# Ledger of designs, part 111: peptides against a protein of PDB entry 5K2M

Target 1, 273 residues: chain A of PDB entry 5K2M
Amino acid sequence: MRIGITYTVLRREEMAIKERAGEFGEVVMLHEDDLLFPGNYDLDVVIIRNVSHFKALYTARLFESEGIPTVNSSRLIFEAGDKLFATLRLAGKVPVPEWKAALSEGGALRVPDSLGYPLVSKPVFGSWGRLLAKVNDRDSLEAVLEHRKWMKNPLYGIHYFQEFVEKPGRDIRSYVIGGEFVGAIYRYSNHWITNTARGGKAEPCSDPEVEELSVKAWEAFGEGALAIDIFESEKGLLVNEVNPNMEFKNAARVTGADMAGKLVEYAVEVAKT

## One batch from the design tools (peptide; made by RFdiffusion4, then SolubleMPNN)

Design b2_p19_1_s4 (from b2_p19_1, 9 letters changed)
Fold by OpenDDE base, seed 4:
Structure b2_p19_1_s4 (fold): chain B 273 residues (1-273), chain A 19 residues (1-19)
Amino acid sequence: as target 1 above (273 residues)
Amino acid sequence: DPVLAPPPQEWIEYIESLE
């Protein structure tokens, strides 16, 4: 078994994946600078750990074009890594926050007619709560839309909105790999953006309802390794988003779950199919 | 409860440069 691992930065996660992969076979670390296609890669599977969503997506597709399966697949990265596309998958399977999408400023200005205020503006891509805006009123909406016009990436012209969900000062991050629930944590923050990448506390989450919902959310995609963000709302649990390029260092530490091992085991299974 | 520090600012800036 020859396992490739693509990466941008050698983080704790990549180190853990490398270490665990070494137990299953030969490990080939592939920095982004090492990647050139078409190439003659002698690999049975590639674990995609590129930081950029788009670089991860293209890297996965490029390996797949050479007959090498990836974890995650380019399909999964594409569908799960875009917040709007992920919502389209999730909405038919699990409870999600109310959402609207608009393709123009004029369309976006009508979103409050359906969702009301406050609402959340999200870019369809990005991490760590970047460019999330709590939009409390018309003036704020107009400001967000105006700023989006001047952003260089045309994807910022895709307007994705959610209802603002009141949370109990925390959210839930769960992990499902190959359809198996691996673990979950509470992420605490006094800020409405509860992402631990902005600082906070994490505690283990042991809730059968979270486990069941997490698996169902994963089933909406049907493959791969996903981190799943779940809100505790007045309406019950809501699946907010999924991440096909998950960070798990904190979750692994807090839960004691062998997330790196589970990821490698799944990659080995994928290699054998 | 374990305190989780944000990633280094250099990582944020680096990631933002890639997106």
Scores: peptide ipSAE 0.015, ipTM 0.518, DockQ to the pose 0.041
Fold by OpenDDE base, seed 2:
Structure b2_p19_1_s4 (fold): chain B 273 residues (1-273), chain A 19 residues (1-19)
Amino acid sequence: as target 1 above (273 residues)
Amino acid sequence: DPVLAPPPQEWIEYIESLE
């Protein structure tokens, strides 16, 4: 068994994955600078850990084009790593926050007519709550839209909005790998953005409803390893988003779950398929 | 908890440069 691991930066996660992969076979670490295609890679599977969503996506697709399966697959990275595309998958299977998408400023200005205020404006790509905006009124909406016009990436012209979900000062991050629930944490924050990557406290989450919902959310995609962000709302649990390029160092520490091992085990099973 | 500290600004900027 030869296991590739693509990466941008050796984080705690990549080090853990490398270590665990070594128990199953030969590990080939592949920095982004090492990746040239077409290539002659002698690998049974590649674990994709590139930091950039797009680099991860293209890396996965490039390996797949050479007959090497990836974890995650390019399909999963594409669908799960885009907030709108992820919502489209999730909305058919699990409760999600109410959402609207608009393809123009004129369309975006009509979103409050449907969702009301407050809204959350999200880019369809990005990490760590970057460019999330709580939009409380028309003036704020106009400001967000005006700023989007000056953003270089055309994807910022895709206007994705959610209802603002009142959360109990925390959210839930769960992990599902190969359809198996691995663990979950509460992420505490005094800010409406609860992502622990921006600081905060993490605690174990042991809730059967979270486990069930997390698996269902994973089933909306049907493969791979996903981190799942869940909100506790007055309407019950809502799946906010998923991440096909998950950080798990805090969750692994807090829960004691062997997330790196589970990821490697799944990759090994993918290699055998 | 230093483990839960936000990423350094340089890391955020680096990631933004990759997107």
Scores: peptide ipSAE 0.015, ipTM 0.525, DockQ to the pose 0.046
Fold by OpenDDE base, seed 5:
Structure b2_p19_1_s4 (fold): chain B 273 residues (1-273), chain A 19 residues (1-19)
Amino acid sequence: as target 1 above (273 residues)
Amino acid sequence: DPVLAPPPQEWIEYIESLE
């Protein structure tokens, strides 16, 4: 078996994936600079580890066009990596924060009529809390909308909002690979965005409700490897988002879960299908 | 476009430290 691994930066995750993949066959590391299409790639499967969502998406689709399956698939990357499309999948199966989408400024200005204040403005794409805004009032909403008008990417004209969820100073990150729950952690933060600059303590999360909810969230997509962000709210557990380009080094360290091994095992099974 | 480009290495390391 020949396993490709595409990457932007050789992180701890990519090193772990490479090491574990070597136990199953020949490993071909493919930096972004090595990728040209159409190409003659002799690979049975490719593990996609590009940092950029869009580069990951296009890389996956390009390999698929050559008849080579990918983990994750371009379909999964597309649907899970977009917050709105992910919400559409999730909302039918699991509890999610209340949300609204608007396709114009005029529509966006009516969102508080349904969600109230405070609400959270999110771009449909982007990671690490980038361009998240807590909107406490009308003035803040108008400011966010004004700034969106001048942003170059047309996707910033897709206005996605959630209710503001009061969290107990933490959130949950879980991992599901091939439908199997692998592990979960609590991420502690004093900021309303838990994935922030100020450092966070990670602790193991051993909660059967989290495990069940995480599997159900994965089943909304039905394939691949996902990190799942869950909020603890007054309404119970809410699935906030999923990540098809999961980082897991700290979660693996804290839980002891073999996330890299599980990812490789899943990729090997995909190659055999 | 910084939104579409990979984050700087320092940001990757930083984000990884937050997990």
Scores: peptide ipSAE 0.019, ipTM 0.556, DockQ to the pose 0.086; fails the geometry check
Fold by OpenDDE base, seed 1:
Structure b2_p19_1_s4 (fold): chain B 273 residues (1-273), chain A 19 residues (1-19)
Amino acid sequence: as target 1 above (273 residues)
Amino acid sequence: DPVLAPPPQEWIEYIESLE
């Protein structure tokens, strides 16, 4: 078994994955600078750990073109890494925050007619709560839309909105790998954005409802390794988003779950399929 | 309780440059 691991930065996660992969076979670390296609890669599977969503997506697709399966697959990275595409998958299987998508300013201005205020504006791509906006009124909506007109990437013209969910000062991040629930944490923050980029504390989450919901959320995609962000709301648990290129160092530390091992085990099973 | 620190600003900027 030859296991490739692509990476941008050798983080704690990549170190853990490398270590665990060594128990199953030969490990080939592939920094982004090492990637050139087409190439002769003698690998049975590649674990994709590129930090950039797009680099991860293209890297996965390029290896797949060489007949080498990837974890995650390019399909999963594509569908799960886009907030709107992920919502389309999730909405068919699990409760999600109410959402609207608009493809123009004129369409976006009508979103409050259905979602009301406050609402949350999200880019369909990006991490760490970047460009998330709580939109409390019409003036704020107009301002967000005006700014989006002048943003460089045309994907910022895809307007994705959610209802504002009142949370109990925390959210949940769970991990499902190969359909198996691996663990979950609470992320505490006094800010309405509970992402790690806003700081906070992590505590273990042991809730059977979270476990069940997390597995169902994973089943919406049907493959790979996903981090799942869940809100505790007045109307119950809501799956907010998923991440096909998760950070897990804090979750692994807090829960004691062998997330790196589970990822490698899944990659080995993918290689055998 | 374990504290979650935000990523360094340089890391955020780096990621933004890659997307």
Scores: peptide ipSAE 0.014, ipTM 0.533, DockQ to the pose 0.044

Design b2_p19_2_s1 (from b2_p19_2, 10 letters changed)
Fold by OpenDDE base, seed 1:
Structure b2_p19_2_s1 (fold): chain B 273 residues (1-273), chain A 19 residues (1-19)
Amino acid sequence: as target 1 above (273 residues)
Amino acid sequence: DPVAEISEEERKAYEEALA
C-alpha cells in the first residue's frame, strides 16, 4: 500500500495523518510544489490536505484522472466545499437553517421578503467566517450587495443567505468519516460567528442527537470524511455547513478521538475498492 | 485553556490561495 498525502502546510493534522498512514504502508508526502500533471504517480490512494478548496478540488480530480482514488473525492470536495451545493444536499436529509439564493442584486434585494431580518449573507466559498455579514436591515443589505459588485471573483455574484440563528453562545462541530461518527465538540464564542479560528474554547460534545444528525448529514453526501457544523436553535439542531477539508487538531485533543487514524483507515478502504 | 486558534500562517496561506 502506497499512500499519498497532498498538503500546503504541514500542520498537526498532516503530521498525525502521516504518522498513522505509516502503519498501513509507504507514505509519500506531496507538497503543492511537487504536484505536476500528468504525472507518473505510483500510489494506491491520495489523502487530500491542500488548504485551498480549489487546489484541493483540482488536485483530487487530477489524481482521479490518473486512476488514483482520493480522500476526499473531487465530487465530495466540490459538493461539500460550496455552501450552496452543500445546502442542497443537506436540505434533502436533515434540518438546515432557512436559506435563499439569488443570482442578481435585484434578486438579492427580494430575499428579506422571504427570510425577513436579521439574515446572514455568506459567500458560497471561503472559511473562517470570512465575508459573513449579519444583515439587520435594508441599508445593510444594500451595502453588502454594493461591496460584492466590486469583487473580482464571479462567485461573489452568487448570493447565499441564511436566517440568523440565535445560538446559546456556542456551536457544535462533529466529525464523520466513512459513515462512522468519530467525535464532536462545542465551540464557544461570545460573537455570533462561533468559528474557533476567531478564538474560542472547545469542549467535548456527547449528545446522541448530535451523533445521529451528524451521520444523516454525512449520508446526504454518502462518502468521505466531513466535519459538520451544527447549530443549537429554538427549532432544534440545524446543520449549518460541512467541511471536506477538516481541521481536527482541537477536536482530537479535546475528545481523544483518533481522527487521523480513522481518516487513514478510510483511505485504505477506498484504495481496496 | 488553549484557545483553538488557526495559526497565522494557515490563515495567510488561505488568504493567498483565495487571492
Scores: peptide ipSAE 0.022, ipTM 0.610, DockQ to the pose 0.054
Fold by OpenDDE base, seed 4:
Structure b2_p19_2_s1 (fold): chain B 273 residues (1-273), chain A 19 residues (1-19)
Amino acid sequence: as target 1 above (273 residues)
Amino acid sequence: DPVAEISEEERKAYEEALA
């Protein structure tokens, strides 16, 4: 078994994945600078750990074009890594925050007519709560929309909105790999953005309802390794988003779950299919 | 004890890598 691991930054996650992968076979670390296609890669599977969503997506697709399966697959990265596309999958299976999408400024300005205020404006791509805006009123909406016009990436012109969900000073990040619930954490913050990458703290979450909902959320996609963001709301648990390129170093530490091992085991399974 | 997911330094480095 030859396991590739693509990466942008050698994080604790990549180190753990490398270490665990070494127990199953030969490990080939592939920095983004090492990736040229078409190529003659002698690999049975590739674990995709590129930081950029788009680089991860294209890397996965490029390996797949060489007949090498990836974890996650390019299909999963595409569907799960876009917040709007992920919402489309999730909405048919699990409770999600109310949402609207608009394809123009004129359309976006009418979103409050349906959802009301406050809203959360999200880019369809991005990490660590970057470019999330709580939109409390018309003036704020106009400002966000104006700024989007001047952004480089045309995807910023895809306007995705959610209702603002009141949370109990925390959210939940769960992990499902190959359909198996691996673990979950609470992410605490005094800010409405609870992402631990922005200074939040993590604690173990042991809740059967979270476990059940997490598996159902994963089933909306039906493959791969996903981190799942869940809100505790007045309406109950809501699946906010999923991440096909999960960070887990602190979740693994806090829960004691073998996230890296489970990911490698799944990759080995994928290699055998 | 609660633990931060990543440091501010790590976050900045990853954000730069996303560009």
Scores: peptide ipSAE 0.024, ipTM 0.616, DockQ to the pose 0.044
Fold by OpenDDE base, seed 3:
Structure b2_p19_2_s1 (fold): chain B 273 residues (1-273), chain A 19 residues (1-19)
Amino acid sequence: as target 1 above (273 residues)
Amino acid sequence: DPVAEISEEERKAYEEALA
């Protein structure tokens, strides 16, 4: 068994994955600078750990074009890594925050007629709460739309909105790998944007409802390794988003779950199919 | 308290790598 691991930055996650992969076979570490295609790679499977969503997507597709399976697959990265495409999958299986998509400024200006205020403007791509805006009124909506007109990437012209969900000063991050629930944590923040990358307390989450909902959210995609962001709302649990390029250092530390091992085990299973 | 320590430096490095 020859296991490739593509990466941008050697994090604790990549070190743990490398260590566990070594128990199953030969490990080939591939920095982004090492990736040229076509490359005639002699690998049974590749674990994709590129930090950039688009670099991860293209890397996965390029290996697949050489007949090498990837974890995650390019299909999963594409569908899960876009907030709108992920919402389309999730909405058919699990409760999600109310959402609207508009393809023009004129359409976007009518979103409050359905969602009301306050609402949240999100880019369809990006991480760590970048370019999230809480929109409280018409003036704020017009300002967000005006700024987006001048952004260079045409994807900023895809207007994705959610209802503003009041949270109890925390959210939930769960992990599902190959359809198995691995663990979950609470992420505490005093800001409406909860993200451990901005600092915050993490605690274990042991809730059977979270476990069941997380597995159902994974089943909306049907493959791979996903981190799942869940809100505790007055309406109950809501699946906000999924991440096909999961960070798990904090979750592994807090829960004691062997997330790196579970990811490698799944990659080995994928290599054998 | 198990603070999720991603340093500001690590966050910047990830943000640059995401660009």
Scores: peptide ipSAE 0.026, ipTM 0.632, DockQ to the pose 0.045
Fold by OpenDDE base, seed 5:
Structure b2_p19_2_s1 (fold): chain B 273 residues (1-273), chain A 19 residues (1-19)
Amino acid sequence: as target 1 above (273 residues)
Amino acid sequence: DPVAEISEEERKAYEEALA
């Protein structure tokens, strides 16, 4: 078996994936600079670890066009990596924060009529809480919308809002690979944006409700490897978002779960189908 | 370009998170 691994930066995750993949076959590391298509690649499967959502999406689709399956698939990257598309999948299967989408400024200005304040404004793409805004009032909403008018990417014209969820100073990140729950962590932060990349402490999360909800959230997509962000709210557990380009270094360290191994095992299964 | 390059700040935050 020949396993490709595409990457932008050789992180601890990519090193762990490389090491584990070497136990199953020949590993071909493919930096973004090495990727040209059509390329006539001799690979049985490709693990997609490009940092950019769009580069990951296009890389996956390009390999698929050559008959090479990818983990994650371009379909999953597309649907899970867009917060709005992910919400559309999730909302029919699991509890999610109340949300609204608007396709114009005029529509966006009416969002508080249904959700009230405070709101969270999110871009449909991006990571690490980038361009998240807590919108407390009308003036703040107008400011966010005004700034977005001058942003060059047309995707910023897709206005996605959630209710502001009061969290107990933490959130949950769980991992589901091939439909199997692999592990979960609490991410502690005094900021309303909880992210371990921003200096949050991680602790193991052992909660059967989290496990069940995480699997159900994965089933909304039905394939691949997903990190799942869950909020603890007064309404119970809410699935906030999913990530098809998971970082797991901290979670693997804290839980002891072999996330890299599980990802490789799943990729090997995909290669055989 | 629909390929949003990670900002230098994001790269730095990413590099700091990788460190």
Scores: peptide ipSAE 0.027, ipTM 0.600, DockQ to the pose 0.060

Design b2_p19_2_s2 (from b2_p19_2, 8 letters changed)
Fold by OpenDDE base, seed 5:
Structure b2_p19_2_s2 (fold): chain B 273 residues (1-273), chain A 19 residues (1-19)
Amino acid sequence: as target 1 above (273 residues)
Amino acid sequence: DPVAEISEEELERYLKALE
C-alpha cells in the first residue's frame, strides 16, 4: 500500500496522519510544490490535506484523472466545501437554519421579506468566519451588497443568507468518517461567530442526538471525512455547515478520538475498492 | 485576484497563535 498525502503546511493533523499512515504502508508526502500533472504517481490512494479549498478540489480531481482515488474525493470537496451546495444536500435530510439564496442585488434586497432581521450574510466559500456579516437592518444589508459589487471574485455575487441563530455561547463540531461518528466537541465563544481558531475553549460533547444528527448529515453526502458544525437553537439542533478539509487537533485532544487513524483506515478502504 | 484563502504567511501566523 502506497499512501500519498498532499499538504500546504505540515500541521499537527498532517503529522498525525503521516504517522498513522506509516502503519499501513509506504507514505509519500507531497507538498504543493511537488505536484505536477500529468504525472506518474505510483500511489494507491491520496489523502488531500491542502489548505486551499480550490487547491484541494483540483488536486483531488487531478489524481482521480490518473485513476488514483482520493480522500476526500473531488466530488465531496466540491459539494461540501460550498456552503450553498452543502445546504442543498443537507436540507433534505436534516434540520438546517432557514436560508435564502439570491443571484442579484435586487433579489438579495428581498431576502429580509422572508427571513426577517437579523440575518447572516455568508460567502459560499471561505473558512474561519471570514466575510460573515450579521445584518441587523436594511442599512447593513445595503452596505454588504455594495461591498460585494467591488469584490473581484464572481462567487461573491452569489448571495447566501441564513437566519441569525441565537446560540448558548457555544456551538458543536462533530466528526464523521466513512459513515462512522468519531467524536464531537463544544466550542465556546462569547462572540456570535464561534470558532476555536479564535481562542475558544473546547469540551467533549457526548450527546446521542448530536451523534445521530451528525451521521444523518454525513449521509446527505454519502462518502468521505467531514467535520460538521451544529447549532443549539430554540428550535433544536441545526446543521449549519460541513467541512471536507477538517481541522481536528483540538477535537482529538479533547475527546481522545483517533481521528487521524480513522481517516487513514478509511483511505485504505477506499484504496481497496 | 482575491484569493479565497489567507496567505501562507497569515496561515503560519495563525497556526503559531494557536500553539
Scores: peptide ipSAE 0.015, ipTM 0.515, DockQ to the pose 0.040; fails the geometry check
Fold by OpenDDE base, seed 1:
Structure b2_p19_2_s2 (fold): chain B 273 residues (1-273), chain A 19 residues (1-19)
Amino acid sequence: as target 1 above (273 residues)
Amino acid sequence: DPVAEISEEELERYLKALE
């Protein structure tokens, strides 16, 4: 078994994956600078750990084009890594925050007619709460839309909105790999954006409802390794988003779950199919 | 390894620089 691991930065996650992969076979570390296609890669599977969503997506597709399966697959990265596409998958299987998508400013201005205020404006791509905006009124909506007009990436013209969910000062991040629930954490923040990058604390989450919902959320995609962000709301648990390129160092530390090992085990299974 | 200790915030900055 030859296991490739693509990466941008050798983080704790990548080191853990490398270490665990070594127990199953030969490990080939592939920095982004090492990747040229078409190539002659002697690999049975590639674990995709590129930091950039787009680099991860293209890397996965390029290996797949050479007959090498990837974890995650390019399909999963594509569908799960886009907030709108992920919502489309999730909405058919699990509770999600109420959402609207608009393809123009004129359409976006009508979103409050359905969702009311406050709204959350999200780019369909991006991480760490970047360009998330709480939109409390018409003036704020107009401002967000005006700014989007001058952003060079056309994807900023795709307007994705959610209802604002009142959270109990925390959210939940769970991990499902190959359909198996691996663990979950609470992320605490006094800010409406509960991201650990913004000073959030992590604690273990042991809730059977979270476990069940997380597995169902994963089943909406049906493959791969996903981090799943869940809100605790007055309506119950809501699946907010998924991440096909998950960070798990904090979750692994807090829960003691062998997330790296589970990821490698799944990759080995994929290699054998 | 200083790279292994990179924070999520630093990663965010890195991504912003790449885009």
Scores: peptide ipSAE 0.015, ipTM 0.512, DockQ to the pose 0.052
Fold by OpenDDE base, seed 4:
Structure b2_p19_2_s2 (fold): chain B 273 residues (1-273), chain A 19 residues (1-19)
Amino acid sequence: as target 1 above (273 residues)
Amino acid sequence: DPVAEISEEELERYLKALE
């Protein structure tokens, strides 16, 4: 078994994946600078750990074009890594926050007619809560829309909005790999954006409802390794988003779950399919 | 490249510096 691991930065996750992959076969670390296509890669599977969503997507597709399966697949990265496309998959399978999408400023200005205020403006791509805006009123909405006009990437012209969900000072991050629930954590924050990377604390989450919902959310996509963000709302649990390029160092530390091992095991399974 | 344990915030700063 020859396992490739693509990466941008050698984080704790990539080190853990490398270490566990070494138990299954030969590991080939592939920094982004090492990647050139078409290439003569002798690999059975590639674990995609590029930081950039788009670089991860294209890397996966490029390996797939050479007959090498990837974890995650380019399909999954595409559908799960875009917040709007992910919502389209999740909607109808699991409870999600109310949402609207608009393709113009004029359309976006009508979103409050259905969602009301406050609402959350999200870019369809991006990590770590970048460019998330709590929009409390018309003036704020107009400002966000105006700023979007001057952003270089045309994807910023895709306007995705959610209802603002009141959370109990925390959210839930769960992990499902190959359809198996691996673990979950609470992420605590005094800020409405509860990302642990922004100074939040993590605690284990042992809730059978979270486990069931997480698996159902994964089933909306039907493959791969996903981190799932779940809100505890007055309406019950809501699946906010999924991440096909999950960070798990905090979750692994807090839960003791072998997330790196589970990811590698799944990659080995994919290689054998 | 940063190795081992790096925060998302640090990573963001690093990536921005590479642009």
Scores: peptide ipSAE 0.016, ipTM 0.552, DockQ to the pose 0.050
Fold by OpenDDE base, seed 2:
Structure b2_p19_2_s2 (fold): chain B 273 residues (1-273), chain A 19 residues (1-19)
Amino acid sequence: as target 1 above (273 residues)
Amino acid sequence: DPVAEISEEELERYLKALE
């Protein structure tokens, strides 16, 4: 078994994946600078750990074009890594925050007519809560839309909004790999953005409802390894988003779950299919 | 490895600086 691992930065996650993969076969670390296509890669499977969503997507697709399966697949990265596309998948299977998408400023200005205020403006791509905005009123909405006009990436012209969900000072991040629930954590923050990547505290989450919902959310995509962000709301649990390029160092530490091992095990199984 | 210990926020800043 030859396992490739693509990466941008060697983080704790990549180190753990490398270590675990070594127990199953030969490991080939592939920094982004090492990736040229078409290539003659002698690999049975590639674990995709590129930081950039787009680089991860294209890397996966390029390996797949050479007959090498990837974890995650380019399909999964594409659908799960875009917040709007992920919402489309999730909404058919699990409760999600109320949302609207608009393809113009004029459309976006009508979103409050349906969702009211406050709203959350999200880019369809991005990490670490980047460019999330709580929109409390018309003036704030106009400001966000005005700023979006000057952003170079055309995807910033895709206006994705959610209802503002009142959370109990935390959210939930769960992990499902190959359809198996691996673990979950609470992420605490005094800010409405609760992502631990910005300095939040993590604690174990042991809730059967979270486990069930997490598996159902994974089933909306039907493959791969996903981190799942869940809100505790007055309406119950809501699946906010998923991440096909999951960070798990905090979750692994807090829960004791061998997330890297589970990911590698799944990759090995993918290689055999 | 100092890079392995970097916070995600610091990583974001690092990546932005590489752009």
Scores: peptide ipSAE 0.014, ipTM 0.533, DockQ to the pose 0.049

